Peptides against a protein of PDB entry 7AE7. Designs and how they scored, part 83

Target 1, 321 residues: chain A of PDB entry 7AE7
Amino acid sequence: KVYKDLREFLEVLEQEGQLIRVKEEVNPEPDIAAAGRAAANLGKNQPAVFFEKIKGYKYSVVTNVHGSWQNHALMLGLDKNTSTKDQFYELNRRWDKFPVPPNVVKREAAPCKENVIDKDINLFEILPLYRINEQDGGFYISKASVVTADPEYPDDFNKLNVGTYRIQVKDRDRVGIQALAMHDIAVQLEKAEAENKPLPIAITIGNNPLVTFMASTPVGYNQNEYEFVGALQDGVPMDIVKSDLYDHLYVPAGSEVVLEGHIIPRVRTVEGPFGEFPGSYSGARLQCEVKIDRITHRTNPIFENLYLGIPWTEIDYLMAL

## One batch from the design tools (peptide; made by RFdiffusion4, then SolubleMPNN)

Design b2_p15_7_s1 (from b2_p15_7 with E11N R14L)
Fold by OpenDDE base, seed 4:
Structure b2_p15_7_s1 (fold): chain B 321 residues (1-321), chain A 15 residues (1-15)
Amino acid sequence: as target 1 above (321 residues)
Amino acid sequence: APNEVEPVLYNPPLP
């Protein structure tokens, strides 16, 4: 089984009893985090939690999508009861199929292009933002697949990076991004900032679960995460589409929300604190700032966000492989 | 530069 988007995966999770649907209106705080903790307390078979109605917001949230070994097996298109050992074996077997180049689809065929916002951008109108942890310094987008290119080699698809980074919402059209020196985005940003140029960026939210998985998996600087997604799909290419603002940035065709913009060169603003682990907060630091210039989104976009709680958290399953 | 650890999706320690 291969998934084109988050929605196809959520349908399978629901069919397999690996998704809880919360139909009643919830408060963004504390109910989302509380429900995530409650789901984590259900033992090793942790379901995704889908919130249909969030007070003060128009759209839905889903958390804990990768939050169990069953969900991980289903992501690989395996039986939900596939052992962790067999999941690892299958992952490794498929990894050897790299590279599997993606299909570039037309704009009209990409669900992420259904709606466009190019003026009066307000992230709070598109994303049901909440504090993940009680002591967080703000609202975080914690499960985005962030697309950037090498500004020196913009046409080199092998240098196109799809990564997961800590993103704090700073304003209606601005986010802070934690680009650490060990990340490929930091190399690309350094090159852009040397020339005092913006770094083009696409922040993609609510993807095919293998895109999210690969975005959280370290690969070589000259390796494209989309080509690994195709490998992990057992040789089935994933679908990508050109970004609206940048000819060299490609986003997953099925993304729920795409935030297109740029990292502002040589600007640093306070980001954090963020509760990366229960009882552990990374300090507030000066981090990069992204200006959002355009949003594309599916109709009734689902905000996929990370559940953080008692181990084993969703994060734990994404990194265990 | 202090190792700013990316909040990597917390990988469970391999058993």
Scores: peptide ipSAE 0.017, ipTM 0.582, DockQ to the pose 0.056; fails the geometry check
Fold by OpenDDE base, seed 2:
Structure b2_p15_7_s1 (fold): chain B 321 residues (1-321), chain A 15 residues (1-15)
Amino acid sequence: as target 1 above (321 residues)
Amino acid sequence: APNEVEPVLYNPPLP
């Protein structure tokens, strides 16, 4: 099985008993985090948790999408009871199919383009934002696939980077991003900042689960994560679409939300703290700031965010592969 | 002070 988007994957998770729907209206705090922790206590087969109604917000949240070996098996289109060993074997077998170039679809064929916001941008109207951990310094977008390019080689598709970075919401149209020196985004940002230029960015939320997986998986600077997604789809290309603001940035066609903007050159603002692990926080420090200039989104967008409730967390599964 | 742990989520161990 190959998934076009998050929604197709959530449908399979539900069919396989790997998704819990919370149908009652919840408070964004503390109920989302609390319900996530409660779901983690259900044992080794940790389901995704889908919150249909969140007080004060229009849209839904889903957490713990990658939060079990069963969910990982299903992500690979395998039987949910596929052993960890066999999952690794299959992952490695498919990895050797790299590169599998993505299909570039027309704008009209891309679900992420169903709605556009280009004025009066307010992230709180599109994303049901909440504090993931009690001591978080703000609201985090913790499971985005962030698209950037090499500003020196913007047309080199092999240098198009899709990564997962810590993103704190700073204002209605601003986010802080943690671009660590070891990440490909930091190399690209350094080049832009050397010229005092903005770095174009697309922050994509709610993707095909293999996009999210590959965005969290380190690859070579000259290797495109989308070409690995196609490999992990056993040779089936994924669908991408050109961003609205930038000719050289491509986003997953099925993204729930796409935040298009730019990293402001040579600006650093306070970001954090964030509880990356239960009882452990990375401190507040000066980080990059992104201005959001345009949003595209699916109708009734689903905010996919990390679950950080109890070890084993969703992170442990994403990093274990 | 909460122990500053280096971000593991966003800092995957170098291979």
Scores: peptide ipSAE 0.016, ipTM 0.560, DockQ to the pose 0.043; fails the geometry check
Fold by OpenDDE base, seed 3:
Structure b2_p15_7_s1 (fold): chain B 321 residues (1-321), chain A 15 residues (1-15)
Amino acid sequence: as target 1 above (321 residues)
Amino acid sequence: APNEVEPVLYNPPLP
């Protein structure tokens, strides 16, 4: 099976008994993290956890979407009991289908365009933000697929980068982003900052699970992650749509939330600490800052966020494939 | 004491 969006995948997870739906109102802290840890303790078949109601927020959260080998099998459209070995075999077989170019859909056909916020932006109104770890310096968006382009070659689709980066919420319309020198985004940012120009960015949340997988998987600088998504869909193209602010940035058509904005050139602000691993915190450092200029979102958007708990965590599964 | 672990580089082993 191929999934158009997160919702189609969550439906399959629920049908396969790989999603727990929490219908009672929960507190953002500590209940989301506590329930995630409890789900991780359910053994080898760790389900996704969907929180329908969060106190003080309008929308829902889902965690641990990639948090088991069963969920990974289902992501590949395989039987949930497919062995890890057979999952790797199938992944490698499909990888050789690269490139599979995406379909560019019209704005009117893209679910991520159902609603627009272009003024008075407040991330807390659209995302049920919570502290993932008790000692975190703030709220993190840990499972976003971040879209950037090469400022020198903005029309080169092969240089369009879709990556996963640590993002701390700093204000209603601002986030910190960790762009490390080893990441393709850092090359693109260096080019923009050399000219003291903003780097256009689209931070996409709640995607087709293979988009999230590919955004966490290193590829060549001249290879497009969307073309790998099509390969991993066994030759079925994924759907992308042009961003609202930028002609050269394309986002997944089915994204739950798209934060469009820019990295502010030559600005660094304090970011962290963040508990990236159980018992391990990265210290506070100066990091890049993004201004959010526009939001598009699906009606009743689902905030997909990473579960960081006891190993095996969702990140361990994402890194193990 | 929180061990300062270096940020996990999303370096999935290349297949």
Scores: peptide ipSAE 0.009, ipTM 0.577, DockQ to the pose 0.036; fails the geometry check
Fold by OpenDDE base, seed 5:
Structure b2_p15_7_s1 (fold): chain B 321 residues (1-321), chain A 15 residues (1-15)
Amino acid sequence: as target 1 above (321 residues)
Amino acid sequence: APNEVEPVLYNPPLP
């Protein structure tokens, strides 16, 4: 099976008994993190946890979407009981289909374009933000697929990068992003900053699970993650749509939320700390700052965020691949 | 400032 969006995947997870639906209103803290830990403690069959109602927020949260080998099998459209070995075999077999170019859909056909916020931007109105770890220096968007391009080659689709980066919410319309020198985004940012220009960015949240997987998988600088998604879909192209602000940025057509904006050139602000792993906090550092200029979102958007807690965490599964 | 290599998520060795 191929998934067009997060919602189709969540439906399958629920059908397969790999999603827990929390229908009662929860407190953002500590209940989301606590429920995630409880789900992780259920053993080998760690389900996704879907929170329908969050106190003080309008929309839902889902976490631990990739948090088990069963969820990973289902992501590949395999039987949930497919062995890890067979999952890897199938992953490798499909990987060899690269490149599978995406379909560019019309704006009107893209669910991520159902709603637009272009003024009075407030991330807290669209995302049920919470501290993932008790000692986090703020609210994090930890499972976004971040789209950037090469400023020197904006029309080179092979240089379009879709990556996962640590993102701290800094204000209603600002986020800090950890762009480490080893990341493709840092190369692109360096080029923009050399000219004192903003780097265009689209932060996409709640995607097709293979988009999230590929955004977390290192690939070559001249390899497009969307073309790998098509390969991992066994040769079925994924659907992308042009961003609203930038002709050269394409986002998943099915994204729950798209934050369009720019990295402010030569600005660094304090970001962190963040509990990337249980018992280890990355220190506070000066990091890049993104101004959010436009939001597009699906009606009743689902905030997909990373489960962090007791090992095995969702990130352990995303990186073990 | 020393490039503190943030601990790369220790990928458990593939079995």
Scores: peptide ipSAE 0.009, ipTM 0.581, DockQ to the pose 0.042; fails the geometry check

Design b2_p15_7_s2 (from b2_p15_7 with E6P R14L)
Fold by OpenDDE base, seed 2:
Formats: structure tokens, sequence, C-alpha cells
Structure b2_p15_7_s2 (fold): chain B 321 residues (1-321), chain A 15 residues (1-15)
């Protein structure tokens, strides 16, 4: 099975008994985090948790999408009971199919383009934001696939980076992003800042689960994560679409939400703290700031966010690969 | 001391 979007994957998770629907209205805090912890206590077969109704918000949240070996097997289109060994074997077998170039679809064919917001941007109207951890310094977008390009080689598709970064919501139309020197985004940002230019960015939320997986998997600077997604789909290309603001940025066609904007050059603002591991918080630091200039989103967008609870967390499964 | 290196959200599957 290959998935076009998050929704197709959530349907399979539900069919396989790997998704819990919370139909009752919950408070963003503490109920989302509490329910996530409760799901983690279900043992080795940790389900995704889908919150249909969140008080004060219009849209839904899903968490713990990658939070078990069963969910990981299903992501690969395998039987949910496929052994970890066999999952690794299959992953490695498919990895050798790289590169599998994505299909560029027309704007009209891309679900992420169903709705546009280009004025009066307010992230709180689109995303049911909550504190993931009790001591978090704000609201985080922790499971976004962030698209950037090399500003010196913007048309080199092999240098298009799709990465996962810690993103704090700073204002209605601003986010802080943690661009560490070891990440490809930091190389690209350094080039932009040398010229005192903004770095174009697309922050994509709620993707095909293999996009989220690859965005979290380090690859070479000259390797495109989308071409690995196609490899991991056993040679089936994924669908991408050109961003609205930038001709050189491509986003997953099925993204629930796309935040298009720019990293403001040579600006640093306080970001954090964030509870990256249970009981471990990274301190507040000066980090880059993104201005959001345009949003595109699916109708009734699902906010996919990382579950950070007791081990094994969603991150532990994604890191243990 | 809260100086822990931010976890790489997802380590690549070790081959």
Amino acid sequence: as target 1 above (321 residues)
Amino acid sequence: APNEVPPVLYEPPLP
C-alpha cells in the first residue's frame, strides 16, 4: 500500500486498530498531552490518537502517528505484525531504489491548495496549538516537513532540502525555527544571510507518513528527500506541487497545511524551552525567525503533531530506525 | 543541567 496523504494513512491505521478517535471535546491543555501519555501506556502497540474536537479551535489534532512498530510497518505498506528485522530488511531493499523522482502535479490537482490565506494571517485559526510539554516556553509545531533550497543553486532539485526542525509559534504570523549547524537548512541560511537576503521557506504539516519519515532522516546535501520517498514507496513516485510564493520550492501535494514565508536574515529571537525528551528540556536560545506570508490548506486541516511522552515515544521509534 | 543537545527528532533508521 502507498499513501498519497496523511488521511489515507490514518484510515489504514484505524482499520488496523492502530488509531484511537477521541470524539469528545477536549481542552488543548492538559487533555491532548494526557491522552497521548495514556495511549503510550497501552504497551508496544501504541496507536495514533485523533482528537476530533478541541475547545476553542475549529480543527482536529492527530498525534503518535509513527508511535509504534506496527504503525511503522503499516507506513511501509506491510502487515502490522511484520517483525522489526523484516521491516529493516524491506527498508534497506527499497532504499537501494533511490532515486525515484516525484511527480509534479498541477496546482488544481493538489489538495493542499484547496484554501488560501494571504492576509490577516493567524496560525491559531488554522492550527489547534497547545503546549506539548508542561514546561514548554510556548506552542510548538514539532512534526513539520520544512522545505528550503540552496539560494546559490535554487534550481538544483537535488539541493532541495526537506527537514524536520523544532518550530515555536511566536506570533499570529511568526515562528521561531531551530536551524542547527549540522542541518542542511543551516548551510542554506548561511548563504542567504551572507547576502542579507531572506531564505524562502515552506513549512508543511500533515503529510504522507514517508515524507515525515524522510524529513526526519539525514541524507546527503545533494540528495532530495522526495526521491527517497519514492524509493521507500517501492518505486512509486510521490506527488509534489510548486509552492505559491516560490517557483523553486515544491511541497507535498497532499499536505494538510503549508506555511509559506521567509527566514528573516540576521534576526535572532528567544526560542524555547522545549521538552525534547521526557524530563529533558533544551534551554531557551536565540533562534531564527520566520515570517509567514501565505498559508494554503486542505478543507478541515488535520494538525499532525509529535507525541512526546514516556518512552517509548513516537520519537524513540523514529530514532530507533 | 538543561544544556542537552536537542534530540534529532528522528534518527535515521540505522542500516
Scores: peptide ipSAE 0.015, ipTM 0.547, DockQ to the pose 0.057; fails the geometry check
Fold by OpenDDE base, seed 1:
Structure b2_p15_7_s2 (fold): chain B 321 residues (1-321), chain A 15 residues (1-15)
Amino acid sequence: as target 1 above (321 residues)
Amino acid sequence: APNEVPPVLYEPPLP
C-alpha cells in the first residue's frame, strides 16, 4: 500500500487499531504532552494520538505517528505484525530501487494549495502550538520536512534537500531553525550567507509518512529524498508540487501545511532550551531565523508533531530504520 | 543489533 498523504496513513492507523482519537476538547498544555506520555505507557504497540479539538485553536494535532514498529510496518504498507527483521529486509530491498523520480503535479491538483495566507501571517492561527516539554523555551515544530536547495545549483534537482530540523516558533511569522554543520541545509545556507542573500525555504508539516521518514534519514548531498520515497514506495513515484514563492523548491503535494519563507542571512537569535530527551534539555543556542512569507495549507490542516516521552519514543523509532 | 535502533528524527543533543 502507498499513501498520498498523512490522512491516508492516519486512516490506516485507525483501521489497524494504531490510532487513538481524542474527541473531547483538550488544553494545549499539559493535555497533549500528557496524553502522548500516557499512550507511550500502553507498551510496545504505541498508537498515534489524534486530538480533534484543542482549546483556543481551530485545528487538530496528531502525535506519535511513527511511534511503534506496527506503525513502521504500516508505513511500508506491510502487515502491522511484520517483524522488525522483515521490515528491515524489505526496506533494504526497496532502497535498491533508488532513484524513483517524483511526479510533479499542477498547483490545482495539490491539496497543500487549498488555502493561502500571504498577509498578516500568524502561525498560531494555523498550528495548534504547545510546549512539548514543560521546560521548553517555546513552541516547537518538531516533525517538519524542510525543503531547501543549493543556491549555486537551484535547478539541480539532485541537490534539493528535504531534512528534519529543530524548529522553534519565535513570533507569529518567525521561526528559529537549527542548521548544524553536518546538515545539507548548512552547506546551502553558507553559500547564501556568503553572498548576504536569503536562503529560500519551505517548511512542510503533516506529510506522507515516508517523506517524514526520509527527511530524518541522512542521504548524500546529491541525492534527492523524494527519489528515495519513491523507492520505499516500492517504485511508485510520490507527488510533489512547486512552491508558490520559489520555482526551484518542490514540496509534497499532500502536505497539511507549507510554511514558505527565507532564512535571514547572517542573523542568529536565541533558540531553546528544548527537551530532546526526557529529563535532558539542550541548552539555548544562537540559531538561524526564518521569516515566513507565505502559508499554504489543506482545509482543516492537521498539525503533526513529534511525541517525546519515555523510550521508546517516536524519535527512537525514527532513528532505527 | 542494527535492528534495535529506531530512526533519528532529531539529532541527539551533543552532550
Scores: peptide ipSAE 0.015, ipTM 0.593, DockQ to the pose 0.031; fails the geometry check
Fold by OpenDDE base, seed 5:
Structure b2_p15_7_s2 (fold): chain B 321 residues (1-321), chain A 15 residues (1-15)
Amino acid sequence: as target 1 above (321 residues)
Amino acid sequence: APNEVPPVLYEPPLP
């Protein structure tokens, strides 16, 4: 089975008993993190946790989407009881199908374009933001697929990068992003900053689970993550759409939320701390700042965020594949 | 084969 978006995957997770739906209104803190920890304690069959109602917010949150081997099997369209060995075998078999070019869909056909916010941007109106860990220095978007291009080669689709980066919300329309030197985004940012130009960025939230998986998987600088998604879909192309602000940026057509903006050149602001692992906080550092200039989103967008708190965390599963 | 190196999503704490 191939999934067009997060919603189709969540439906399958629910059908397979791999999603817990919390229908009662929860407090963003500590209830989201607490429920995630409770789900992690259910043992080997760690379900996703879907929060329908969050106090002070209009929209829903889902966590722990990739938080088990069963969820990974389902992501690959396999039986949920498929062994880890057989999952790896199938993953490797499909990997060899690279490249599978994506389909570029029309704007009108892309669910991520259903709604537009271009004025008075407030991330808190679109995303039910919460602290993942009690000692976090702020609210994090921890499971975004971030799209950037090479500013020297903007039309080279092979240099289009889709990566996962630590993103702290700084203001209503600003986020800090951790662009480490080892990341492809840092190479692209260096080129932009050399010319004192902004780096165009699209921060995509709530994607096809294979997009999120590939965004967390290191690939070559000249390899496009979307072409790997098509390979992992056993040769079925994924659907992408042109960003609204930038001709050279393409986002998943099914994204729940797309934050379009730019990394401000040569600006660094304090980001962190963040509890990356239970009991380990990365210190506060000066990090890049993104200005959000436009939001597109699906009607009733789902905020997919990473579950952190008890090993095995969702990260441990994302990294183990 | 996917590079067996798990993406270091997080900098290990400097010792």
Scores: peptide ipSAE 0.008, ipTM 0.556, DockQ to the pose 0.031
Fold by OpenDDE base, seed 4:
Parts: sequence; structure tokens; C-alpha cells
Structure b2_p15_7_s2 (fold): chain B 321 residues (1-321), chain A 15 residues (1-15)
Amino acid sequence: as target 1 above (321 residues)
Amino acid sequence: APNEVPPVLYEPPLP
């Protein structure tokens, strides 16, 4: 089984008993985090948690999508009861199929293009934002697949980076991004900032689960994460579409929300703190700031966000394979 | 190979 988008995966999770649907209206705080913790307490078979209604917001939230070995097996299109060992074996077997180039689809064929916002941008109208941890310094987008290119080689598809970074919402149309020196985005940003130029960026939310997995998996600077997604799909290409603002940026065709914009050159603002682990916070630091210039989104977009709670956390499963 | 280097999404927490 291959998934074109998050929705196809959520349908399979629900069919397999790996998704809890919360139909009652919840408060964004503390109910989302509390329900995530409750799901984590169900043992090793942790379901995704889908919140249909969030008070004060229009759209839904899903958390803990990768939060179990069963969900990981299903992501690979395997039986949910596939052993961890067999999941590793299959992942390694498929990894050797790299590269599998993606299909570039037309704009009209891409679900992420169903709606456009190009003025009066307000992230709070599109994303049901909440504090993941009680002591977080703000609202985080913690499970985005962030697309950037090398500004020196913008047409080199092998240097197109799809990564996961800590993103704090700073304003209606601005986010802070933690681009650490160890991240490929930091290399690209350094090149842009050397010339005092903006770095084009597309922040994609609610993707095919293998896109999210590969965005969280370190690969070589000259390796494209989308070509690994095709490998992990057992040789089936994934679908990508050109961004609206940038000819050299491609986003997953099925993304729930795409935030297109730029990293503002040589601007640093306070980002954090963020609770990466229970009772442990990263320090507040001066980090880069992204201006959001355009949003494209599916009708009734689902905000996929990371669950952080009792180990094993969702991130532990994303890192374990 | 997968899992050769664990992904680092966030900076290490302060002690």
C-alpha cells in the first residue's frame, strides 16, 4: 500500500484501529496534550488522535500519527503486526532502491492548491495552534516538512532539502525557525545571508507519512528526500508540485497546508523555550524568522502536529527506523 | 543506510 497524502494514511489507521477520533469539541489547551498523553498510556499500540473540533478554531488537529510500531508498519504499507525487525529489514531493502524520482504533477492536479491565501495572512485562521507543553514560550509547528534549495544551485534537484525543524509562530504571518548548523538548511541560509538575500522556503504541513519520515531522517546534502520517499514506497514515485512563488521549490502534491515565504536575511529574534522532553526545555535563543507570503491549502485542512509526552514519544518512533 | 545517524530535530535540552 502506498499513500498519496495524510488523509489516505489516516483512513487506513482508522480502519486498522490505530486512530482515535475525538468528535466532541475540545479546548486547544490542555485537552490536545492531555489526550495525547492518554493515548500514550494505552501501551505500545499507541493510536493517532484526531480532533474534529477545537474551540475557537475552524479546522481539525491530528497528533501521534507516527506514535507506534503499528503505525510505522502501516506507513510502510505492511501488516500492522509486522515485527520491528521485519520493518527494519523491509526499510533497508527499499532504501537500496534510491533514487526513485518523483512525479511532477500539474497545479490543477495537486490537492494542496485547492485554496489560496495571498493577502491578510493569518496562521491562526488556518492552523488550530496550541501549546504542546505547558511551559512552551509559544505555539509550535513541530512536524512540518520544510523545503529549501541551495541558492547557488537552485536548479539542482539533488540539493533540494526537505527537513523537519522547530518552528515557533511569532505573528499572524511570521514564524521563527531553528536552523542549527548541523542542518542542511543552515548551509543554504548561510549562502543566502552572505549576499543579504532572502532564502525561499515552503513549510509543508500534513503530508504523506513517508515524506514526514524522510524529512526527519538525515540524508546527504546532495540527496533528495523525495527520491527516498519513492524508494520507501517500493519504487512508486511520490507526487510533487511546483510551489506558487518559486520555480525551483517543489512541495508534496497532497500537503494539507503549504506556507510559502522567505527567511529574512540577517534578522534574528528570540525563539523558545520549547519542551523537547518532559521537564526539559531547550534554551531560548536568537533564531531566524520566516515571513509567510502565500498559503495554499486543502479544503478543511488537517493540522498534523507532533505529540510530545511520556516515552516512547512520537519522535522516538520517527528516529528508531 | 537508514538509522546510521539519528535525526536531530531539536537542540539538546538545557541540563
Scores: peptide ipSAE 0.015, ipTM 0.557, DockQ to the pose 0.033

